# Peptides against a protein of PDB entry 2AZE: the designs that were tried, part 5

Target 1, 148 residues: chain A of PDB entry 2AZE
Amino acid sequence: AQECQNLEVERQRRLERIKQKQSQLQELILQQIAFKNLVQRNRHAEQQASRPPPPNSVIHLPFIIVNTSKKTVIDCSISNDKFEYLFNFDNTFEIHDDIEVLKRMGMACGLESGSCSAEDLKMARSLVPKALEPYVTEMAQGTVGGVF
Target 2, 101 residues: chain B of PDB entry 2AZE
Amino acid sequence: GRLEGLTQDLRQLQESEQQLDHLMNICTTQLRLLSEDTDSQRLAYVTCQDLRSIADPAEQMVMVIKAPPETQLQAVDSSENFQISLKSKQGPIDVFLCPEE

## One batch from the design tools (peptide; made by RFdiffusion4, then SolubleMPNN; aimed at target 1 E94; its pose is not in this set)

Design b1_p30_4_s3
Fold by OpenDDE base, seed 5:
Structure b1_p30_4_s3 (fold): chain B 148 residues (1-148), chain C 101 residues (1-101), chain A 30 residues (1-30)
Amino acid sequence: as target 1 above (148 residues)
Amino acid sequence: as target 2 above (101 residues)
Amino acid sequence: MPLTKLYPTSYFKSTSNTNKTYNFQLKPVV
């Protein structure tokens, strides 16, 4: 009885760990798709324009975005060597990482919400190794949840 | 019996986890390859127009922060305190502003 | 549509501070 109880505890521990890894895998897949899709988009755009964009007009990954109302008063202090920054706001602000930006741009093909068109799914599948395609399909269908 | 059943379950879960680990390794390898590819890194950028998906520069001030790895970020967003602190140990931090269109 | 880079000598005062922090590579907690 005690042995069975111990194994049941271990079983639950492993199930939870698997669940965590499933979540991590989904995020990694989304990051991969978003990154590759972004690169593909920009490559195509530069080919069409026959030149790269001006260097000060683009932001290369990685980055963080901070936004706040234009009415917000911001006091910023910067160290001379630029190793330290301090921003004080008089109202709320938002922080977003680069992956979130890519998702909102549609670079993950809507897969992050499990709601993508057939074309979006086709694109998403084309941007991952063959071994990951079934998982991408499951994500699109919202059927990810079982033990892999 | 119950013991044998649980033992079998644990074995199956181990196999499932190994499959997940394999897929995760494939993903991390792909991401690493992208990070090591100079052309991909050159093309890994967004524009101010893209940032409108986050916030409209007409209504919001949008700052972009680029910092070295292991930079520390402290953020407080409460009713009485609104603050962001950045401290790098490896190099300078750059902050950019997106223009209003 | 160029970005404006901030410089301490042009835009803000110079100072130093140290507070509790999160790793920059982690998703921001706000």
Scores: peptide ipSAE 0.219, ipTM 0.863, DockQ to the pose 0.090
OpenDDE base, seeds 1, 2, 3, 4: peptide ipSAE 0.214, 0.032, 0.235, 0.024; ipTM 0.864, 0.851, 0.874, 0.843; seeds 3, 4 fail the geometry check

Design b1_p30_6_s1
Fold by OpenDDE base, seed 2:
Structure b1_p30_6_s1 (fold): chain B 148 residues (1-148), chain C 101 residues (1-101), chain A 30 residues (1-30)
Amino acid sequence: as target 1 above (148 residues)
Amino acid sequence: as target 2 above (101 residues)
Amino acid sequence: MIKVLKGTHTFTLKNKYLFSNLGGSFKLEK
């Protein structure tokens, strides 16, 4: 019947929306873990050094990095007010945002790939509110994103 | 029947979505709190050594871009060249190279 | 992990909450 068809369409719509929200939640959790872990690392490091790092030696969030071969020729044009930049590369390059950098640094405890050791998982759980701990566990097991 | 089954499925999906919304609210709240904590913001940094772990400066150059919100980044892969265009509307963009060890 | 880009791609840096939110890692290859 037409009514059943309509409900089936709605079902598919809701499933897709849920899938999108699952992805968003996972990313938000990773951001929280990575950020808190980074802060803890730096706090500890500064305590050990008994001083903060030189201001020009660190890069605060948010940022983006671009990397390319040292052999790559880069032409750069900058507007007078520095509102506009144009870079021309004669070879391939990569762009990474800050959270991706943190993930590769291990700040997300390997949770992003489901490659958590027992210690990593323990750390990850400790960096989120209690209500999020079960979801962190599911992420570590790779069981998130199932169809309901 | 089929109608009853679909109706039940939709109710279950609604409950699942509500649970997700709740968890997302918790998470976004935490992130907002972190963004408002001055000490956390002060400590929210990476070093050039960290970046070297991502792209070895011995082989790769690493350029850092600090741009204000709503900055537009356009990456172009043409047959002739590769290009990055940055356009900000809210302030100047800062670009610098990560020094090699 | 790294998304290979072909042609022209435009991103907006939202800087929402704590991060730039570009969308991860991207690469332009020959």
Scores: peptide ipSAE 0.473, ipTM 0.925, DockQ to the pose 0.904
OpenDDE base, seeds 1, 3, 4, 5: peptide ipSAE 0.459, 0.471, 0.457, 0.471; ipTM 0.924, 0.925, 0.924, 0.925

Design b1_p30_8_s1
Fold by OpenDDE base, seed 3:
Structure b1_p30_8_s1 (fold): chain B 148 residues (1-148), chain C 101 residues (1-101), chain A 30 residues (1-30)
Amino acid sequence: as target 1 above (148 residues)
Amino acid sequence: as target 2 above (101 residues)
Amino acid sequence: TTTIYKGIIKADLFAKLEGLPLPLILKKKP
């Protein structure tokens, strides 16, 4: 029946939308964990050193990075007002955003890849509101997709 | 019947999506609070040592870009031209290397 | 064999590049 077919189309639309929202929620959770973890790490480090780090030794969020071989030759042109930059490389390069850097630093506790130790998972859970803890657990176990 | 089954499925999916929306709202609220907390912003930084941990300076050079919102980035991938272009309309762009490099 | 990537940097709590697949890892092409 046409009515059933229409509902099946709607069902598929909703399933796809839910899948997209699951991905978005997971990323938001990782951002929250990574950010809070970074902040607490730095707070502790500054307390241990009894002083903040020199301003030129730290990079505040937000930022992006470009990395390439140390042997890569880079030509740079900068406008007078620094509104425009042009970089020419003689070899390939990579571009990463700051959240990806934090993930590689372990600030997301390995949750992004489901590679959490018991201690990592404990830390991750402690950095989110209670309502999000079950979802964090599911992310660590790789069972988020089974909820729907 | 089939119609009743599909109708029930749609209702269940609606409830599931509402639960997701609720969790997302909680999460976005937390992120907003972090963005509004001055102490958190002060402590939201990485060090050159951190960057060295993700890209070995013995093999890789790491360039940091701090750009205003709405900055345009263009990357060209060609055997004859590898290029990055940055164009800001809202202020100057800062590009730098770690001091140890 | 040329690929051009164009994106816009959005600055929230974290940096976001809209229009670019990240991480962007270039490969040499003949």
Scores: peptide ipSAE 0.480, ipTM 0.917, DockQ to the pose 0.809
OpenDDE base, seeds 1, 2, 4, 5: peptide ipSAE 0.451, 0.471, 0.454, 0.467; ipTM 0.912, 0.914, 0.916, 0.914

Design b1_p30_8_s2
Fold by OpenDDE base, seed 5:
Structure b1_p30_8_s2 (fold): chain B 148 residues (1-148), chain C 101 residues (1-101), chain A 30 residues (1-30)
Amino acid sequence: as target 1 above (148 residues)
Amino acid sequence: as target 2 above (101 residues)
Amino acid sequence: STKIYKGILKSGLFAKLEGLELPLILKKPP
């Protein structure tokens, strides 16, 4: 009885660890897909334009964005060396990271929400190594979470 | 019995975790390769148009922050103050607004 | 009340603020 209880505790510990790793893997896959898809999009666009975009017209990864109402008044203090910034807002704001931006752009093919079309899924699969394709499929179906 | 069943479950879970670790290693390797590929890094960008599609400056102001690693970001949410503080250790911070079209 | 969020930017392919879960969406108090 005691031995069984010990094993049950260990079982639960391992299940939780696996669950955490599954979450991490899903995010890593989304990062890979989003990044590769972004690169492909831009490569194609530059090829079609036969030139790269102006340097100051693009924002390279990594970056963070802050958004607020256009009516929000912002006061900014910057150190001389630009090592320190202080922003004061008279209203609320939001902070988003670059991967969130890419997801909203559709760079992750809607896989993040499990709501991707057949074409989106095909694209997603094409952007990962073969070993990861089954997992991508499971993510699209929303069946990730089981123990394989 | 129950004991043997649990033992078998643990063995299966170990195998599953090993498979999961393998997949994670494959994925992290791919990400490292991307980080080391000069062409990929050159093409890893968004435009202001992309940002407008996410948060239209007609309604929202969009500020972009590019900072070196180890930069500290502090956000304050109070009834009296809404603040963002950035403190870098390694170099200058770049902040700019995404203009409307 | 006052809530303070702190994050440290980590190196990587994407931006990651260790200690601060994103997105951060502030809400106006009632």
Scores: peptide ipSAE 0.645, ipTM 0.926, DockQ to the pose 0.827
OpenDDE base, seeds 1, 2, 3, 4: peptide ipSAE 0.642, 0.645, 0.636, 0.631; ipTM 0.925, 0.926, 0.926, 0.926

Design b1_p30_8_s3
Fold by OpenDDE base, seed 4:
Structure b1_p30_8_s3 (fold): chain B 148 residues (1-148), chain C 101 residues (1-101), chain A 30 residues (1-30)
Amino acid sequence: as target 1 above (148 residues)
Amino acid sequence: as target 2 above (101 residues)
Amino acid sequence: STKVYVGTIKAGLFAKLEGLELPLILKKKP
């Protein structure tokens, strides 16, 4: 009885660890897809334009964005060496990371929400190594979570 | 029996975790390769138009922060103050707006 | 009440923050 109880505890521990790793893997996959898709998009765009975009018109990864109403008053204090910044807002703001921006742009093919069209899924699969394709499919179907 | 069932479950879970670890290794390797690819890094950018698509500059101001690793970001939500503090350890922080803003 | 969010940027392809879940959206209290 005690042995079975110990094994049940271990089982639960492993299940939780697997769940955590599943989440981590999903995020890694989304990062890979989003990044590659972004690069692909930009490569194609530059080819069509026959030139790179103006340097001051693009923001390279990595970055963070802060957005607020245009009516928001912002006071900024910057250290001399630019190592420290302090922003004071008179209203609320939002902070988003670059991967979220890419997801909203559709660079993750809707895989992040399991809302992939057939074309989106095909694209997503094409942007990962063969070994990851089954997992991408599971993500799209929302079937991740079972035992392999 | 119960013991046999649990033992079998643990073996299956071990195999599942090993598979996950393998897949994660593949992913991390791919991401590393991307980080080392100069052309990919050159093309890893968004435009102001992209940012406008997620936060309409007609209504919103978008501030871009480029900071080195280990930079601390602190946000304060208070009835008295709304603040963002950035503290870098490895180098200067760059903050800017899109030129059209 | 005052809410303080703290995150640290980690090295990588993306600007991941450890300790702070994004997006962070501050809302006005009604």
Scores: peptide ipSAE 0.635, ipTM 0.924, DockQ to the pose 0.841
OpenDDE base, seeds 1, 2, 3, 5: peptide ipSAE 0.627, 0.629, 0.625, 0.631; ipTM 0.924, 0.924, 0.924, 0.925

Design b1_p30_8_s4
Fold by OpenDDE base, seed 3:
Structure b1_p30_8_s4 (fold): chain B 148 residues (1-148), chain C 101 residues (1-101), chain A 30 residues (1-30)
Amino acid sequence: as target 1 above (148 residues)
Amino acid sequence: as target 2 above (101 residues)
Amino acid sequence: STKVYTGVLKSGLFAKLEGLPLPLILKKKP
C-alpha cells in the first residue's frame, strides 16, 4: 500500500514536470519561429530597398519596451555614466519584452494563440527543423498537452 | 494489478519526458546557432513602424530600453507614484524614443 | 498599498527579466 502511494506521488510529480516542459518547449519553438521570420522579413526588405536601413532607424534584439499614455508626465533622472536611470510616471505604464513585440507583429505566425491560417502554418513549419514540425502542427490545432 | 499499472504509467511518462527533452535540445541548438550567426544578428531588428503597429501611436508613447546583461529593473506601483529604476553593472544603458514621436 | 517588481536582465537571444513577470501592466486603483 505504501509503495503504491509513493508511486502515485511520483506519477503526479512527473506529470507536472512534463506539463512545465511542454510549456517551455512551446516557448522555445515560438522564439525560433519569430526570430527566423524576422530575419527573413528584414532580408527581403533590404533586398527590395537595395540598401540596409539607416543605423538609427532600427532597434536590434534584445530590447525591452515601456509604453504609457502620451498624456503621461514622465520625470527622468540619469547618472553621468548612464548606469542608472530613474523614471517617475504620473500614471500607469506597461513593460513588454521583445519576444512579445514579435508575437504581436505576427512573427510567430499566430501560433502563440493557435490562430494560424493555412499559410501561417505553412510558414511556421518551414522555419523549424523536421523533427519539430509535428509539434508545430499540434500547437496550431491546440492539441498539445495530452499526456498518456 | 495496481502496482503493475502504476509502474507501467511511470515508464510511459519517462519516455514522454525523454522525447520532450530531445525536442528541447533541438530547439536550444537552433537558437544557439542563430545567436552565433553574424548575418542573423545583423538582421535581427525591428523598426519604429513595427513598434507603432503594436501600440496605438495616437494614444501611446513607446520607450525603448537597451541594457547590458545583469541590469536590474525595478518597477514600483503605489498610489502616490509609478516608478521605473534601472541599474546596470556592466555598462551604460540606452533609453530612447522613436524619432517620429 | 505599494507593489514592487524587480527583475534582472539575463543574456540571451531575447530579452529576459528574471524575477519580473512580463508583460507588466500596472493598473491604477481607484
Scores: peptide ipSAE 0.638, ipTM 0.925, DockQ to the pose 0.855
OpenDDE base, seeds 1, 2, 4, 5: peptide ipSAE 0.636, 0.632, 0.631, 0.637; ipTM 0.925, 0.925, 0.926, 0.926

